# Designs tried in a protein design run: peptides against a protein of PDB entry 6GMG. Part 74

Target 1, 331 residues: chain A of PDB entry 6GMG
Amino acid sequence: DSDDRVTPPAEPLDRMPDPYRPSYGRAETVVNNYIRKWQQVYSHRDGRKQQMTEEQREWLSYGCVGVTWVNSGQYPTNRLAFASFDEDRFKNELKNGRPRSGETRAEFEGRVAKESFDEEKGFQRAREVASVMNRALENAHDESAYLDNLKKELANGNDALRNEDARSPFYSALRNTPSFKERNGGNHDPSRMKAVIYSKHFWSGQDRSSSADKRKYGDPDAFRPAPGTGLVDMSRDRNIPRSPTSPGEGFVNFDYGWFGAQTEADADKTVWTHGNHYHAPNGSLGAMHVYESKFRNWSEGYSDFDRGAYVITFIPKSWNTAPDKVKQGWP

## One batch from the design tools (peptide)

Design b1_p22_2_s3 (made by RFdiffusion4, then SolubleMPNN; from b1_p22_2, 11 letters changed)
Fold by OpenDDE base, seed 1:
Structure b1_p22_2_s3 (fold): chain B 331 residues (1-331), chain A 22 residues (1-22)
Amino acid sequence: as target 1 above (331 residues)
Amino acid sequence: AAENAKRAELINKYGQEAIAKA
């Protein structure tokens, strides 16, 4: 019940974090200790540490989405999403593969579809596009200059994104970013902004008009990336969880992981920050915990989800929520 | 905004348990 959610208290700006705990290859800590780390490492505006505001602490208290929210500066809209899907693998496995013992046809098809997504290639595509965007942002002092630069970069790379409509989330993402318009943010100057990445895990079988089997085992045709661009239409993502397959079974609606703008070339060495649930220290769920995971641990996900998307948004360069290097844990 | 906030509360309830089982 959402009624048990509590906003974590303020932490003194000079308070150092306690050591994180190692947990199955991840670094783990309670939310109030993450706030301490955030203030020391990620809070900087124009090089000055900031105390996490009450509003930011409230955002953070929502759990996994809260981590992305506080670091991106806005609630995730998920409009500019990328993934990679191996169509040939999918077709071949459906044709030549067989259901496992006790597996239904619908369950088999859902599993094969899930396994046909490549999380690493999806992440690589998002990083590629973010890099192109960052080059286009450089030395662009108005939106028109940014868009012209972006089109030139895409043309030079023969990228299919050059054929997207001007109203596409790809071209409109910057203008739709609140921090771009803020005086202390971008101030309408693209060169003051940088592209950042987060990831969302969710369920494909969200269509209420579809079969019960699709809701239970996944919709093999849903949320596939467009060929050439890698863009995923997220318009049908309504945060609906997987349907139970047995009495008493329940699934969660989504998970979010924050990457930011790390420059580490090896995907396996990148750090992803995420939370477990909303902060309920006096409730049944307990206190919120924050995890810093390597890509392998993040991309593995849970049985609750059969889709992963890598989303691009923008933050001011003056923010330190997306540094070039992220250290796992504390100290 | 209110709808998004409510949905945001329904996040990974079993995060720690799921990790332990993996």
Scores: peptide ipSAE 0.027, ipTM 0.666, DockQ to the pose 0.063; fails the geometry check
Fold by OpenDDE base, seed 4:
Structure b1_p22_2_s3 (fold): chain B 331 residues (1-331), chain A 22 residues (1-22)
Amino acid sequence: as target 1 above (331 residues)
Amino acid sequence: AAENAKRAELINKYGQEAIAKA
């Protein structure tokens, strides 16, 4: 129960982390130890280490979303999301494929749809767009200059995003970022901001008006990227978990993974930071743990989810929550 | 803010390790 959530205590600023533990190809630690690492590595504002504030510790305590929350500085809105879907593969598999033994038609269609998403290509698209945005930000000292630069970059690349509405999440994302407006953040100067990426795993079958089969086995048509842009309409994502297929079965509502702004060109070498559940040291769930996973381990996801999205947001360049290089674990 | 907090409370009822072991 969420009522068991506890805010982790403050950690001394100079306390070094204990070693992380290996866990299924990931580096794993308890949340308190992650706070220690965060203070040593990611806490820097204008080059100075900061103690994680009570507010930040409270955000972190919410679990997987808490990791993204504390590092991005805001609760994820998921408005600027990208994915890659192979429509030809989907159509061909539906036409030529057959349900497995004991698999219903709805299960088959849901599975084929899930398998038609390409996590790596979705991630690549988000990185491509983030790079374009970063170029547009670099020398822009007001939002108008940023938007002009962005449109120019998109036109030069013949990118379909150039046709998005001015009010779309794509063009409005920067102005809607609280840290952009903060004096110690962007101070309304785009050149002080950088694009960052996180990922969300979630369930497609969230429509309560749809069939029970879609809620149990997925909605093959839901949360597909738009052709050309790769944008996913996330407006229907209400954090509703997969419906049970058998008595006593339960599924988790979502998972979040923080990537930030790593420059590693090899996707397989990128590090994704995520949490298991809300911090409940005195409850049945126990203490929150934080994982640092390679892309392979992150992108595999869980049976709880049949969609993955890669989301772009912005943070001040003065923050070190999204460094160019992330080291997995400790030391 | 309050709505976001409620949404955040519904996070991973199960430890990722437990899911990975299943």
Scores: peptide ipSAE 0.027, ipTM 0.670, DockQ to the pose 0.077
Fold by OpenDDE base, seed 5:
Structure b1_p22_2_s3 (fold): chain B 331 residues (1-331), chain A 22 residues (1-22)
Amino acid sequence: as target 1 above (331 residues)
Amino acid sequence: AAENAKRAELINKYGQEAIAKA
């Protein structure tokens, strides 16, 4: 029960982390030890280490989303999301493929749809767009200048995003970022902000008005990226988990992974930080653990989810929650 | 704050290892 959630205690600013432990190719530690690492590595504001505040520790205590929350400075809104979907593969497999033995038609279609998403290409698209945004931000001292720069960059690249409506999440994302408006953040100066990326895994079959089969096996038509832009309409994501296919089966609602702004060109070498569950040291779930996974481990996901989105948001450049390089584990 | 709290309550109920092993 969420009622068992506890805010992790404060850690001394100079307390060094204990070594992380290997776990299925990822580095793993308890939440308090992550706080120690965070204070040493990611806490910097204007180059100075900061103790994780009570508010930040409270955010972090919410598990996987808490990791993204504390590092992005806001609860994920998921409005500017990207994915890659191979429509031709999907159509061809539906036409020429066959359900496996014991697989229903709905299960087959759901699986084929899931397999038609390319996590790496989705991530690459988000990185591409983030790079364009960062160029647009660099010398823009007001939102108008940023938007003009962004449109110019998109036009130069012949990017379909240039045709998006001015009110779209793509163009409105910066102005809707709380830290952009904060005096100690962006202070309404785009050049003080940078684009960052996180990922969300979730279930496609969330429409309660749809068939039970879609809720159990996925909705093949849901949460597809728009052609050309790669934008995913996340408005229908209500954090509804996959429906059980058998008695006693249960699925989780979502998973969040923090990437930030790593410059590593090889996707497979990028590090994704995520949590397992809310912090409940006195409850049945136990203490929250934090994982630092390589892209392979992150993008693999779980059977709970059939969609992955790569989301762009913004943080102040003065924050070190999204450094160019992330080292997996400790030391 | 209340809306965020509600959203955050819908988090992974199971550890990563438990999910991976299931």
Scores: peptide ipSAE 0.027, ipTM 0.672, DockQ to the pose 0.051
Fold by OpenDDE base, seed 2:
Structure b1_p22_2_s3 (fold): chain B 331 residues (1-331), chain A 22 residues (1-22)
Amino acid sequence: as target 1 above (331 residues)
Amino acid sequence: AAENAKRAELINKYGQEAIAKA
C-alpha cells in the first residue's frame, strides 16, 4: 500500500557511495546509496555540493517518477513530448500482415502499432529540439527574446514546429517551468536555463469508453506523434495501466527515465537513470532501488507499456542534475 | 519468470494515487 512509503533518511554530505551492482544489464543500487552518489555528483548548485533536502528525498521516494522529479525539480507534466511513428510500416503491416497463431485481431493491431514506434528516432527528435531550444536560450534575457530566437532557429532549419501555436506546450514550456521564475533559478532570465530530457513509458489503451480489447492490447491510434513536429498529445495520459488479460494479472502504470543533457552523440552510450517502486523498507515492496541503464536497456521497456515518449523540460544552468557526461554506476 | 521479476522493479498501479494525495 502507498501508505507504507517512507522518506529515505539524510545521508552525510561527504559520504561516498558504495559500488553499484549489475542488474539486468544495468547498474543498480538502493535508494540511500543513490542519494550518496547524487550528493557527490549531481547536487551542485552554483558549483557547490549540497545535501539532498528532505523535500528532495521525499520526491525521490516515489520510485521511477521520483528520480525524474528530484533531478528536474518538478513533478513531470509531460506536456512537451516527442515520439517517432512509422505510419507507412503500420499501414502496410495491417494490410498485408497476419495475426500470429492464437493472436486476436485487437492484439495484432496493438502489437503492430507498438512495433511501428521508433524510440531511437523519438529520442533523436527530442535531442534535436532541445539543441534548438538551448541555442534560443543563449543570450536571451527575457521570454520575448527567447521566443524570437526560437522562431528564427526553427525557420532556419525549416522545422515544422515553427507553425505551432503560441499557446502550444512547445512555446509555453519555459514560462510554465517553476525554476525559471525562482530567484535562485532562472530569475525570469532564459539564458540561465537549459533544456533537459526525460522519457516516459506508458499504456496507450487508457480510454475507459473504448473497447475492452483496446484496454487489454493497446489502442493503435492513441498517442501518435503529429507529422512533421513529432509532438505527442499527452493530455489523455492519466496513468492508467494496461487492463489484465487473465485473472490475477496486473500491470504497472508508468516508468520514467532521466537523461538530462548528456552530450554523448551515440544514443546507445547514453545513460538513463530510473527507479522501481516507492520506498517501503518496512513494507511488502521493500526498499526502493535506483537503476542506471544504457539506452538499449531503457528502450526495451516492459510488456506493461506500448508507448514511449521523450519529454523536454528546463532546469537552471546552475544545477548539476543534468551534466554533459553521466557515468554509469559507481565508481 | 525473468519478465515478471523485471516488472516487480516498477512502480505499482497505486503510485499515482499516492502522489495525488501528497
Scores: peptide ipSAE 0.029, ipTM 0.680, DockQ to the pose 0.220; fails the geometry check

Design b1_p22_2_s4 (made by RFdiffusion4, then SolubleMPNN; from b1_p22_2, 7 letters changed)
Fold by OpenDDE base, seed 5:
Structure b1_p22_2_s4 (fold): chain B 331 residues (1-331), chain A 22 residues (1-22)
Amino acid sequence: as target 1 above (331 residues)
Amino acid sequence: AAENAARAALINAYGAEAAAKA
């Protein structure tokens, strides 16, 4: 029940975090301790450490999405999403593969579709695009200059994104970023912004008009990336969880992981920050915990989800919520 | 947005599957 959610109290600006604890290859801590770390490491605006505001603490309190929210500065819209799907693998496995013992045809198809997504390639595509965007941003002092630079970069790379409509999420993403328009943010200057990445895990079988099997086992055709661009149409993602396959079974609607703008070339060494649930210290769920996971731990996801998307958004360069290097845990 | 955020609870999946994968 969302009614148990509590905003974590303020932490003194100079309070150092307690050590994180290892948890199945991840670093874990309670949300209050993450706030302490965030203030020490990620809070900086124009190089100055800041206390996490009440508003930011409230955003954070929403759990996994809260981590992305506080670090990106806006609630995730997921408009500019990328993935990688091996169409040939999918077709071949459907043709030549067989359901496991006790597996229905629908369950088999859903599983095969899930397995045909390549999380690493999806992440790599998002990083590639973010890099192109960052180059386009670097010396652009208005949106027109940014868009011109972006088109040139895409043309030089023969990237299929160059053919996207001018109103597509790809070209409109910057102008639709609140912090771009803020005086203390981008101030309408693209060169003050940088591209950042987060990931969302979610369920494919969200169409209520579809079969019960698709809602239970996944929709093999849903949320596939467009060929060439890697863009995923997220318009049908309504945060609907997987339907129960057995009595008493329940699934959660999504997971969010914050990557930011790490420069680590090895995907396996990148750190993804996420939360377990909304902060309910006096409720049944208990206090929110924050996890810093390596890519392997993040990309594995959960049975609740059969899709992963890697989303690009923008933050001001003056923010330190997306540093080049993220250290897992504390100290 | 708030309603969607409120449903962000990895109650069933996180602890159990993490333990299973360890």
Scores: peptide ipSAE 0.029, ipTM 0.688, DockQ to the pose 0.047
Fold by OpenDDE base, seed 2:
Structure b1_p22_2_s4 (fold): chain B 331 residues (1-331), chain A 22 residues (1-22)
Amino acid sequence: as target 1 above (331 residues)
Amino acid sequence: AAENAARAALINAYGAEAAAKA
């Protein structure tokens, strides 16, 4: 129960982290130690280290989403999401493939749909778009200038995003970012902001009006990216977990991974930061742990999820929560 | 085995959305 959640205590600003532990190809540590690392590496505002505030520690305490929350400065809205889906692969596998032994038709279709998503291409698309946005931000001192720059960049690249409506999440994302409007943030100056990326894993079969089979095995038609743009309509994501397929089985409803603005060109070398569960040191779940995973480990996800989205948001350039280089673990 | 262990460690945040809206 959420009643067992505890806000981690404050850590002294000068306290260095203990070494992380390896765990299945990722670096792992307890949340208190992540706070220490965060204060040393990611806490900087205008070049000065900051102690993680009570509010930030509270956000962090919520688990996987808490890591993205504290680093992005807002609860994830997931409005500007990208993915890649191979429609031809999907159609061909449905036509020519057969259910495995003991696999239902619905299970087969759900699996084929899941396998038709390309996490790497989805991530690359988000990085491409974030790069375009960052160029549009660079010399824009008001939103109008940003939008004009963005349209020009998209036109030059013949990008299908140029055809998006002005009210779309793509064009409205900056203005809807709280830190953009903050005096100590963007102060309504786009050039003070940068695009950052996080990822969400979730279940496709969330429609309660759909068949039980879709809720158990996935909805093959749900949360597909739009052709050309790669945009995913996330409006139907209500954080509903996968339905159990057997008695006593339970699934979690999402996972979040923080990438930020790493410049590493090799996707496989990028580091994704995520948490396991809400912090309950005195409860059955125990203390929250934070993981720093390579892309392969992150993108593999879990059986709880059949969708991965790569989401763009914005943070002030004065924040160091999204540095160019992220080192896995400690030291 | 490794996947199961990793999955068992992943427990969803409860009440985060409610907290964010408060």
Scores: peptide ipSAE 0.041, ipTM 0.713, DockQ to the pose 0.210; fails the geometry check
Fold by OpenDDE base, seed 1:
Structure b1_p22_2_s4 (fold): chain B 331 residues (1-331), chain A 22 residues (1-22)
Amino acid sequence: as target 1 above (331 residues)
Amino acid sequence: AAENAARAALINAYGAEAAAKA
């Protein structure tokens, strides 16, 4: 019950974290201990540590989305999303493959579609675009200069994103970022901002007007990236979970993982920070836990989800919520 | 086993969108 949610108490600024514990190849800790780590490592504004505010602790308390929320400074809008889909693999497997024993045709098609997404290539595309955006932000002191730089960078790279409409989330993302407009944030200066990445896992079969089979086994045609750009239309993502396939089965609505702006070139060595559920220390769910997972653990996802998107947003450069290096666990 | 344990821990984040808009 969401009514059991509690905001974690404040932690003293000088309180050092307790060691994280291993959990299925991940580093795990209780939310209060993550707050301690966050204050030591990620809280910095203009190089000074900050205590996590009550508002930030409240955001964090919402679970998996809370980690992305507190680090990005806004609730995820998911508008600028990227993925990679192998259409040839999909078509070939549908033509030449066969359902497994006991697998329905709809289940087969849903599975083949899921397997045709490449999480690593999707992540790489988002990193590529974030790099282009960061170059465009450099030395741009107003939005017009940023947009001009962005178009120039895209033209130089012969990137299909150069053909996007001016109203596209791609071009409007910066102006729609609250921290860009904040006095202590970007203060309307693009050069004070940087692009950051998070990921969302979700279910493709969310259309209530579609067949029950699509809701149970996935919609093979939903949430595919546009050719050339890799952009995913997220407008139909309404946080609807997978429909049960058997009595008593239940699925969760989404998962969020925070990457930020790590410079590690090897995707497999990147660290993704995420939470399990809302903080309910006195409820049946218990205290919220925070996980720091390697890319392999993150990108694997769960059976609850058949789509992964890599989303770009922006934070002020003065924030340290997206450092170049992220260490897994503590110490 | 790892997936099952992780899945069991993952629960819907209710009220987050409403809180973000308030």
Scores: peptide ipSAE 0.039, ipTM 0.733, DockQ to the pose 0.201
Fold by OpenDDE base, seed 3:
Structure b1_p22_2_s4 (fold): chain B 331 residues (1-331), chain A 22 residues (1-22)
Amino acid sequence: as target 1 above (331 residues)
Amino acid sequence: AAENAARAALINAYGAEAAAKA
């Protein structure tokens, strides 16, 4: 129950983390130890190490979303989301494939749709777009200059995003970022901001008006990326979990993974930071743990989810929550 | 076993959205 959530206590600014533990190819630690790491590595504002504030610790205490929240500085809005879907694979598997033994037709179609998403290509698309945005930001001192630069970059690459409406999440994302408007953040100067990436795993079958089969096994047509742009309409994502397929089965609503702005070109070597559950040290769930996973471990997801989206947002360059290099674990 | 353990630990963060909007 969310009522058992506790805000982790403050950690001394100079307290070094304890070693992380290996966990199924990931590095794992308790939330308090992550706070220690965060203060040493990610806390810097204008080059100065900071203690994680009570507000930030409260955000973090919400679990996987809390990791993204504390590092991005805002609750995830998920508006600028990308994915990759292989339509030809989907059609071919539906035509030539067969349900497995004991698999219903709806389960088969849901599975085939899930398998037709390419997490690596989705991530690469988000990185490509983030790179374009970062180039557009670099020397832009007002939003108009940023938008002009962005349009030029897209035109040069013949990118379909150039055709998006001015009100599209793609063009409005910067102006809708609170830290962009903050005096100690962007101060309305795009050149003070950088694009960052996080990922969300969620369930496709969220439409309450749809069939029970779609809610149980996925909606093959839901949350597909638009052709050419790779944009996913996230407006229908209401954090509704998968419906149980058997008595006593339960699924969770989402998972979030923080990537930031790592420059590692090999996707498989990138590090994704995520939490398990809200911090409940005295409750049934126990203390929150933070995981640092390689892309393969992150992108595999769980049976709770059949969609992955890679989302772009912005943070001030003065923040160190999205460094070029992320080291897995401690030391 | 690993997936099940991790899954059991995953977040129901309905309260986070409410907190962010307050």
Scores: peptide ipSAE 0.051, ipTM 0.730, DockQ to the pose 0.210; fails the geometry check

